# Designs tried in a protein design run: peptides against a protein of PDB entry 5FRP. Part 105

Target 1, 225 residues: chain A of PDB entry 5FRP
Amino acid sequence: VEWTESIPQIIATREDISKELNQALAKTFIDSDPRVRRTSVMIFNKVPVTEIWKNITNKAIYTSLLHLAREKHKEVRELCINTMAKFYSNSLNEIERTYQNKEIWEIIDTIPSTLYNLYYINDLNINEQVDSVIFEYLLPFEPDNDKRVHRLLTVLSHFDKKAFTSFFAFNARQIKISFAISKYIDFSKFLNNQESMSSSQGPIVMNKYNQTLQWLASGLSDSTK

## One batch from the design tools (peptide; made by RFdiffusion4, then SolubleMPNN)

Design b2_p19_3_s2 (from b2_p19_3, 9 letters changed)
Fold by OpenDDE base, seed 1:
Structure b2_p19_3_s2 (fold): chain B 225 residues (1-225), chain A 19 residues (1-19)
Amino acid sequence: as target 1 above (225 residues)
Amino acid sequence: SLEEEYEKRLKEEEEKFEK
């Protein structure tokens, strides 16, 4: 743990990290102690993306980072999911694709698929976290249409079949949620009108309102039958 | 349907994760 905690400072201050250091760092990602694994993930949060790409050249480190997204240890997994999403976004924004870093990019380009594949675990907490990092880091709000489309195409370009399936399911779910919220608002307006409530439609609207609330409250996990 | 395929794959991945 103590050794791993020193790594961010070393990476930030030294231009040439030895092959040996990279090998040692790679081992920390698969350490039996979750604290060591956690500290290893934190390197990607504490060190600027440009310095990471420059100094961490061992492919095994990046591969191991991605594997931790399915880690059994909750804290490590949650940290890893946020870290890898942020790292992906920062890499797209700040790192040029070159011949020299091609092999690392091949790994990093799988991050979107890795994240979307987490939906198959069918865990509500994981799903919520994945939703959050998608909107924050993978597909952030972008007012420029060309940039937005380019980002979307970049994210989709390396999807596996499972990720595509999850992507479409997610989008369908979001549309349904948006529709439900819109209906909720309409129902609320109707219910606030006393004349409307006293009408023959009042009980029908109230029932639909309650159903909508129940659906929203049951969380995004309701299998859209 | 895409939904049925999704559910099937969800089940398959859950089984892998529990192992």
Scores: peptide ipSAE 0.008, ipTM 0.454, DockQ to the pose 0.060
Fold by OpenDDE base, seed 4:
Structure b2_p19_3_s2 (fold): chain B 225 residues (1-225), chain A 19 residues (1-19)
Amino acid sequence: as target 1 above (225 residues)
Amino acid sequence: SLEEEYEKRLKEEEEKFEK
């Protein structure tokens, strides 16, 4: 743990880290101690993306990072999911594609697929996190239409079949959520009007309102777990 | 428990990913 904690400083101060250091770092990502794995993931958060690409040249490190998205340890997994999504976004924004870094890009380009594949676990907490990082990092708000489309195409260009399926399912779910929210608002407005509640439509609207609430609630993770 | 089911599913998906 202590050794791994020193790595960000080393990477920040040295232009070239040794092959041995890369090998040692690679081992920390598969360490039996979750604290070590966590610390290793944090390197990608603490070190600028440009320095990571420059100094971390062992492909196994990047592959291992992606693998931790399915980590059994909840804290490590959650950290990894956020980290890899952010790293992907930062890489797209700051790292040019060159012949020298092509092999690393081949790995990084699989991050969107890796994330979308997490939906198959069918866990509400994971799903919620994946939803969050998609909108925050993979497909962030971009007012420029050309940039937005370019980003979308970049993300989709490396999807596997499973990721595409999840993507379409996600979009379908988002549409449904949007409609449900809209209905909720309409129902709430109706219910706030006393005259409307006393009408023959009152009980019908109340029933629909309750159904909408139940549906919305079922899609949310339990924060107590 | 829901937690046990979660862990089971997670394990199953990990195994699929390693393959």
Scores: peptide ipSAE 0.018, ipTM 0.478, DockQ to the pose 0.040; fails the geometry check
Fold by OpenDDE base, seed 5:
Structure b2_p19_3_s2 (fold): chain B 225 residues (1-225), chain A 19 residues (1-19)
Amino acid sequence: as target 1 above (225 residues)
Amino acid sequence: SLEEEYEKRLKEEEEKFEK
């Protein structure tokens, strides 16, 4: 516990963390003591997202963080759910996708799916928390239509089948679906603008849009059976 | 590996939670 508690300060003071430190940190996420696990999760809350991405390079740490969302210890689980959602949002806002961080992004991009999969546990407290973090961090209120659409597409683009099914199955998500649909409509309008289509992001966004539409269509068809 | 051990522990905890 004491060692893990020192990690945020170490990350804040050092520009690089050794491989050995990363390995040691990875072990703390699977420690038998929930206090150690809690402290490990708190690193992601205490350290700026940019510093986390820079210094924590062991992908097992990120994978372990995501797994703690299903752990038995309530406090650690709840903390993890909030932490990973916030971390996801902050990462989307502040971290550029590069070749060097691709492997970490592959893990981070599964956070939305990981969270939506928690609905299958069928625990009311977990459901409420997941709802909360979705509205707060995954699909936050954004006055800019383009940003909202982009965020929505990003969130949906990495859904597994279960997450997608969960996304559509719960009526409480009608608001989210309505939001998604509204954003897709806005996106469609955006894509129909020739200037927007000529942008470097146009093809990527269009591909994501089409993929999302296919998923939406598939999800709606399943709900009718 | 650390990853394998983690997956094992996670599976064990998930099984306990579903129960």
Scores: peptide ipSAE 0.014, ipTM 0.458, DockQ to the pose 0.028
Fold by OpenDDE base, seed 3:
Formats: structure tokens, C-alpha cells, sequence
Structure b2_p19_3_s2 (fold): chain B 225 residues (1-225), chain A 19 residues (1-19)
């Protein structure tokens, strides 16, 4: 743990990290101690993306990072999912594609697929986290249409069939959520009108309102878990 | 397949909402 905690400073001060250091770092990602794995993931949060690309050249480190998204330890997994999404976004924004870094980009370009594939685990907490990182890092709000489309095409360009299916499913769900929220607002306005509540439509609207709430609630993880 | 299962579950959730 202490050794791994020193790595960010070493990367910041050294222009060239030795092959041996990269190999040692790669081993920390598969360490039996979750604290070591956590500390290893934190390197990607503490070190600027440009320095990571420059100094971390061992492919095994990047592949291991991606694999941690499906590990058993919840805290490490959650940290990894957030970290890899952020790292992907930062890489797209700050790292040029060159012949020298092509092999690393081939791994990094799989991050969107890796994240979308997590939906197949069918865990509500994971689903919520994936939703969050998609909107925050993968497909952030961009007012420029050309930039937004370019980002979308970049994300989709390396999707496998499973990722595409998950993507369409996600979008379909978002449309339904948006519709549900819109209906919830309409129902709430209706319910706030006492005259409308006393009408023959009152019970019908109330029932639909409750169904909408139940549907929305079922898609959300228990915040207490 | 996991894909088919996920599509099935999503469809089921959509159907629950449309009801």
C-alpha cells in the first residue's frame, strides 16, 4: 500500500518510468488485498491523464483496470467504474492518437463497451452508477451539436453487439423515465386541484400516479444498501 | 444469452410502465 501510494509522486517527478516499475505496478492491480487494488486505481485519479499516458506503458495495467469493474469488492469496483469513465473522457479530450499509443488506445476505446456490459449484471446499484458515469463522462451534455455527435460516434465506434443492445436499451429506458416524469408532473398538477380530485377522473389519475411512482421507485436502488 | 435476457427484462419493465 505504501509503495503504491508513492507512485503518483514518482510519475510526476520522473520523465521515464522503468519497465520494472510498470511491471510492479501491474501486479498491484491483481493483489489479493483490496486496499492495494484501491490504491492502484487511485493513481488514475491523482495523476494527470497526460502523465499517465506518458509513463504507464504496460498494457496489462490498463486491461487490469478494466477487469476491476467486475470484481467482487464493492468499493474497489465502484471506484474503478468511476475512474475508468473519467479517464476515458479525459483521454478523449487531452490525448492525441498516435502510432506509439495505438495499442493503449485499442484498450481505452473498449471502456464504453465495458461499462455498458455492466448492465447485464442486473444489479440496481451498478446500473445507477453506470447511468451516472455515462451522463457525466461518456456522453456529457454538450451544447455544440457537432461536438456532441462526434463524441457519440466515437463512443459507438467500438461497440460490440452486446454494447449496442445495451445502449439501445438504456436509451429506451431514458425515454420511458422522461415520459414517466412528465406524467408525474401532470398528475401532480391534477392532484393539487381539489375540484379535479373530486371528479370521476380523480381515482383513475391517482391510480396512474401511484403506478408511475412505483415504476420509478423500482428502477432506483435502495439508498440504504 | 445475457443480451437476450437483458432485452427481455427491459421489455418487461417497459410493459409494466405502459400498463
Amino acid sequence: as target 1 above (225 residues)
Amino acid sequence: SLEEEYEKRLKEEEEKFEK
Scores: peptide ipSAE 0.015, ipTM 0.464, DockQ to the pose 0.692

Design b2_p19_3_s3 (from b2_p19_3, 9 letters changed)
Fold by OpenDDE base, seed 2:
Structure b2_p19_3_s3 (fold): chain B 225 residues (1-225), chain A 19 residues (1-19)
Amino acid sequence: as target 1 above (225 residues)
Amino acid sequence: SLEEEYKKRLEEEEKKFEE
């Protein structure tokens, strides 16, 4: 743990990290101690993306990072999912594609697919996290239409079949959520009107309101678990 | 398969929403 904690400083101060150091770092991502794995993931959060690309040249490190998205340890997994999504976004924004870094980009370009494939685990907590990182890092709000489309195409260009399926399912779900929220608002307005509630439609709308709420809530993970 | 289970879940959620 202590050794791994020193790595961010080393990367920040040295222009060239030795092959041996990269190999040693690669081992920390598969360490049996989740604290070591966590610390290793944190390197990608603490070190500027440009410095990571410059100094971390061992492909195994990036591959191992992506693998931690399915980590059994919840904290490490959650950290990894956020980290890899952010790293992907930062890389797209700050790292040029060159001949020298092509092999690393081949790995990094699989991050969107890796994330969308997490939906197949069918865990509500994971689903919520993936939803969050999609909106925050993968497909962030972009007012420029051309940039937005370009980002979307970049994300989709490396999807496997499963990721595409998940992508379409995600979008369909978002549309449904939006519709449900709209209905919720309409029902709420109706129920807040005393005249409307006293009408024959009052009980019917109340029932629909409750059903809508239940449906919306069913998509949320228990914060206590 | 996990994919089939996921698809089934989505279909069930859609059905519940349409009810």
Scores: peptide ipSAE 0.028, ipTM 0.594, DockQ to the pose 0.788; fails the geometry check
Fold by OpenDDE base, seed 3:
Structure b2_p19_3_s3 (fold): chain B 225 residues (1-225), chain A 19 residues (1-19)
Amino acid sequence: as target 1 above (225 residues)
Amino acid sequence: SLEEEYKKRLEEEEKKFEE
C-alpha cells in the first residue's frame, strides 16, 4: 500500500518510469488486498491524464484497471467504474492518437463497451452508476452538434455486439423514463389543482400518479445498501 | 464474483441472440 501510494509522486516528478516500475505497478492492480487495488486505481485520479499516458506504458495496467470494474469489492469496483469513465473522457479530450500510443488506445477504446457490458450483471447499483458515468463522461451534454455526433460515433465505433444491445436497451429505457417523468409532472400538476382534484378524475389520476412513482422508484437502487 | 456472474449472463445472452 505504501509503495503504491508513492507512485503518483514518482510519476509527477520523473520523466521516465522504468519498465520495472511499470511491471511492479501492474501487480498492484491484481493484489489480493483491496486497499492496494484501490490505491492503484487512485493513481488515475491523482495524476494528470497526460502524465499517465506518458509514464504508464505497460498495457497490462490498463487492462487490469478495466478488469476491476467487475471485481467483487464494492468500493474498488465503484471507484474503478468512475475512474475509467473519466479517464476515457479525458483521454479523448487531451491525448492525441499516435503510433506510439496505439496499443494503449486499443485498450482505452474498449472502455465504453466495458461499461455498457456491466448492465448484464443486472445489479441496480451498478446500473445506476453506469447510467451516471455515461451522462457525465461518455456521452456528456454537448451543445455543438458536430462534436456530439463525433463523440457518439467514437464511443460506438468500438462496441462489441453485447455493448450495442445494452446501448439500445439503455436508450429505450431512457425514453421510457422520460415519458414517465413527463407523466409524473402532468399528474402532479393535476393533483395540485383543487378544481381538478375535486373532479371525478381525481382519484383516477392519484392512482396513476402513485403507479408512476412506483415504476420510477423501482428503477432506482436502494441507497441504504 | 461479479465477473463470473457477468460471464454467465453474457453466455446466456449470446445464446438468446443467436436464437
Scores: peptide ipSAE 0.023, ipTM 0.610, DockQ to the pose 0.069
Fold by OpenDDE base, seed 5:
Structure b2_p19_3_s3 (fold): chain B 225 residues (1-225), chain A 19 residues (1-19)
Amino acid sequence: as target 1 above (225 residues)
Amino acid sequence: SLEEEYKKRLEEEEKKFEE
């Protein structure tokens, strides 16, 4: 743990990180101690993306990072999912594609597929995490249409078949959620009107309101788990 | 493991698509 904690400073200070250091770092991502794995993932959060690309050249490190998205340890997994999504976004924004970094990009370009494939685990907590990182990092709000389309095409260009299926399912779910929220608002307005509540429609709307809430709640993970 | 669960689900989904 202590050794891994020193790595961010080393990367920031030295331009010539040795092959040996990269190999040693790669081993920390598969360490049996989840604290070591966590610390390793944190390197990607503490070190600027440009410095990571410059100094971390061992492909195994990036591959191992992506693998941790399916980690058994909850904290490490959650951290990894957020970290890899953020790293992907930062890389797209700040790192140019060159001949020298082509092999690393081949791995990084699989991050969207890796994340969308996590939906097949069918864990509500994981689903929420993936939803969050999609909106925050993979497909963030972008008012410029050209930039938005370019980002979307970049994300989709490396999808496998399963990721595409997951992508469409995700979008369909979001549309349904949006519709449900709209109905929730309408029902709430109706229920706040005394005249409306006293009408024959009052009990009907109340029932629909409750059904809508139940449906919305069913898509949420238990915050206690 | 989560990975094993994922693989199992993927296999199940593939079977559904073939149906």
Scores: peptide ipSAE 0.022, ipTM 0.597, DockQ to the pose 0.079
Fold by OpenDDE base, seed 1:
Structure b2_p19_3_s3 (fold): chain B 225 residues (1-225), chain A 19 residues (1-19)
Amino acid sequence: as target 1 above (225 residues)
Amino acid sequence: SLEEEYKKRLEEEEKKFEE
């Protein structure tokens, strides 16, 4: 742990990292101690993206980072999912594609697919986290149409079949959620009107309101678990 | 199989909402 904690400082000094150090760092991502794995992931959060690309050249490190998205240890997994999504976005924005970094980009370009494939785990906590990182890092708000389309195409261009299916399902779900929220608002307005509530439609709308709430709630994880 | 399961789950959620 102590050794791994020193790595961000070393990388931040912009010194060339030896092959041996890269190999040693790669081993920390598969360490039996979750604290070591956690600390290893944190390197990608503490060091600027440009310095990471410059100094971390061992492909195994990047591959291992992606594998931690399915880590059994909850804290490590959650950290990894946020980290890899952010790292992907920062890489797209700041790192040029060159011949020298081609092999690393081949790995990094699989991050969107890796994330969308997490929906198949069928865990509500994971689903919520993946939803969040998609909107924050993978497909963020972009008012420029050309940039928005380019980002979308970039994300999709490396999808596997499962990720494509998950992508379309995700979008369909989001549309449905939006519709449900709209109905929730309409029902709420209706119920807040005394004349409407006293009408024959009152009980019907109340029932639909409750059903809508139940449906929306069913898609949310228990924060206490 | 996982793809099919995910699709089925989504369809089930949609049906429940429409009821």
Scores: peptide ipSAE 0.024, ipTM 0.609, DockQ to the pose 0.699

Design b2_p19_3_s4 (from b2_p19_3, 11 letters changed)
Fold by OpenDDE base, seed 5:
Structure b2_p19_3_s4 (fold): chain B 225 residues (1-225), chain A 19 residues (1-19)
Amino acid sequence: as target 1 above (225 residues)
Amino acid sequence: SLIEKFNKKLEEEEKKFNE
């Protein structure tokens, strides 16, 4: 633990981390002590992305990071999911694709698929976390259309079949929620208008309003149906 | 294209919601 805690400082100060240090660091990601694994993941949060790419050259470290997304230890898993999503986003924004870092990018490019595949675990907490990191890091709000499309295409470009399925399911849910909210607003406006409520359509709209509320309540809770 | 596939899927979901 103490050794691992010193690694962020070493990475920040040294331009060239030795092969030996990378090998030692790789072992910490598979350590039996969850505290060690946690500390290892935190390196990716504490060290600037540019320094990580420069100094961590052992591909096994990145592979091990991705594997921790399915970690049994809840705290480590949750930290890992947030960390890898953030790291992916930062890498896309700050790291150029070169011949030298190609092998690492091949691993990093699988992060979106890794995250979307977590939906198949069918755990509510995991689903909520994945939803959160998708909106925050993978597909953040971007007002520029070209940048938004480019990011989307980048995320989708390395999807496997399972990831695509999860992606469509997720988007389907979002669309349904969006439409339901829109309908809810329309119905609410109608119902708030006394003249409209006194009309022959009043009871019909009220019924639709109630159905929409029930659907929203069920849809927000049912991330998988 | 991936975009076309995505748009098609969105349209399908919109139709399902309106039914």
Scores: peptide ipSAE 0.006, ipTM 0.325, DockQ to the pose 0.077
Fold by OpenDDE base, seed 2:
Structure b2_p19_3_s4 (fold): chain B 225 residues (1-225), chain A 19 residues (1-19)
Amino acid sequence: as target 1 above (225 residues)
Amino acid sequence: SLIEKFNKKLEEEEKKFNE
């Protein structure tokens, strides 16, 4: 743990990390101690993306990072999901594609697919986290139409079949949620109107309101987990 | 398949974007 914690400082101060250091770092990502794995993931958060690409040249490190998205330890997994999504976005924005870094890009380009495949775990907490990182890092709000389309195409260009299916499912779910929220708002407004509540439609709308609430609530993660 | 059609469409749009 202590050794791994020193790595960000070393990367920040050195122009080149030795092959031996890369090999040692690769081992920390697969260490049996979750604390070591966590610290390893944090390197990607503490070091600028340009320095990571420059100094971490062992592709096994990047592969191992992606693998941690499915690990059993909840804290490390959650950290990894956020980290890899952010790293993907930063890489797209700041790292040029060259012949020398093509092998690493081949791995990094699979991050969107890796994240969308997490929906198949069918865990509400994971789903919410994936939703969050998609909107924050993968497909962020972009007012420029050309940039937005380009980002979308980039994200989708490396999807496997499962990720593609998950993408459609996600969009379908978002449409349903948006519709439900809209209905919820309308029902709430109706119920707040005294004249409407006194009408024969009052009880009917109340029932629909409750059904909508139940549906929305069923899609939320357990706050105790 | 629908996926293949979609991928083809994406490729076409990407080409247009790069023109």
Scores: peptide ipSAE 0.000, ipTM 0.302, DockQ to the pose 0.026
Fold by OpenDDE base, seed 1:
Structure b2_p19_3_s4 (fold): chain B 225 residues (1-225), chain A 19 residues (1-19)
Amino acid sequence: as target 1 above (225 residues)
Amino acid sequence: SLIEKFNKKLEEEEKKFNE
């Protein structure tokens, strides 16, 4: 743990990391101690993306990072999911594709697929986290249509078949959620009107409201978990 | 309450959709 914690400073101060250091770092990602694995993931959060790409050249490190998205330890997994999504976004924004970094990009380009494949675990907490990182990092809000489309195409261009399936399912679900939220708002407004609530439509709207709430709640994870 | 938690989550999700 202490050794791994020192790595961000080393990367920040050195322009080149030795092969031996990269090999040692690669081992920390598969360490039996979840604290070591966590600290390893944190390197990607503490070090600028440009420095990571420059100094971490061992492919195994990137591959191992992606694998941690499915590990058993919840905290490490959650951290990894956020980290890899952010790292992907930052890489797209800041790292030029060159011949020299092609092999690393081949791994990084699989991050969207890796994330979308997590939907098959069918865990509500994981699903919510994946939803969040997709909107925050993979497909962030972009007012420029061309940039938005370009990002979308970039994300989709490396999808495997399973990721595409998840993508379509995700979109369908999001549309339904959006629709449900809209209805919820409308129902709430209606119910806040005393005249409307006292009308013959009051009970009907209340029932629809409750159904909407139940549906929404079923798709949301327990915040206490 | 569960309702308050739900409303909070809905608000959060709504913000995400609006973004």
Scores: peptide ipSAE 0.000, ipTM 0.311, DockQ to the pose 0.036
Fold by OpenDDE base, seed 4:
Structure b2_p19_3_s4 (fold): chain B 225 residues (1-225), chain A 19 residues (1-19)
Amino acid sequence: as target 1 above (225 residues)
Amino acid sequence: SLIEKFNKKLEEEEKKFNE
């Protein structure tokens, strides 16, 4: 753990990290101790993306990072999911595609698919996290239409069939949520009007309101878990 | 195009929700 914790500083200060260090670092990602794995993932958060690409040359490290998205240890998994999404976004923004880094890019380009495939685990907490990182890092809000489309196409260009299916399912769910929220707002406004409540439509709207709430609630994970 | 397919799918899902 202590050794791994020192790595960010080493990477930041040294221009050439030895092959041996990369090999040692690769081992930390598959260490039996979740604390070691966690610390390893944190390297990607603490070190600038440009320095990571420069100094981390062992492709096994990147592959292992992606594998941790399905880690049994919750904390490591959650950290990994956030980390890899952020790293993907930063890489797209800051790292040029070259012949030398082609092999690493081939791995990094699978991050979107890796994330979307997590929906098949059918865990609400994981789903929510994946939703969050998609909005924050993979497909962030971008007012420039060209940039937004380009990002979208980039993300989709490396999807496998399962990822595409998940992507469409995700978007379908988002549409439903959007409509549900809209209806919730409308119903709430209606219910706040006493005159409307006393009308013949009152009970009908109340029923729809309750159904909407139930549907919304069912799609959310327990925040206490 | 992929975008067209995506938009079509979104429209289909929107219709389903409104039914």
Scores: peptide ipSAE 0.006, ipTM 0.333, DockQ to the pose 0.069

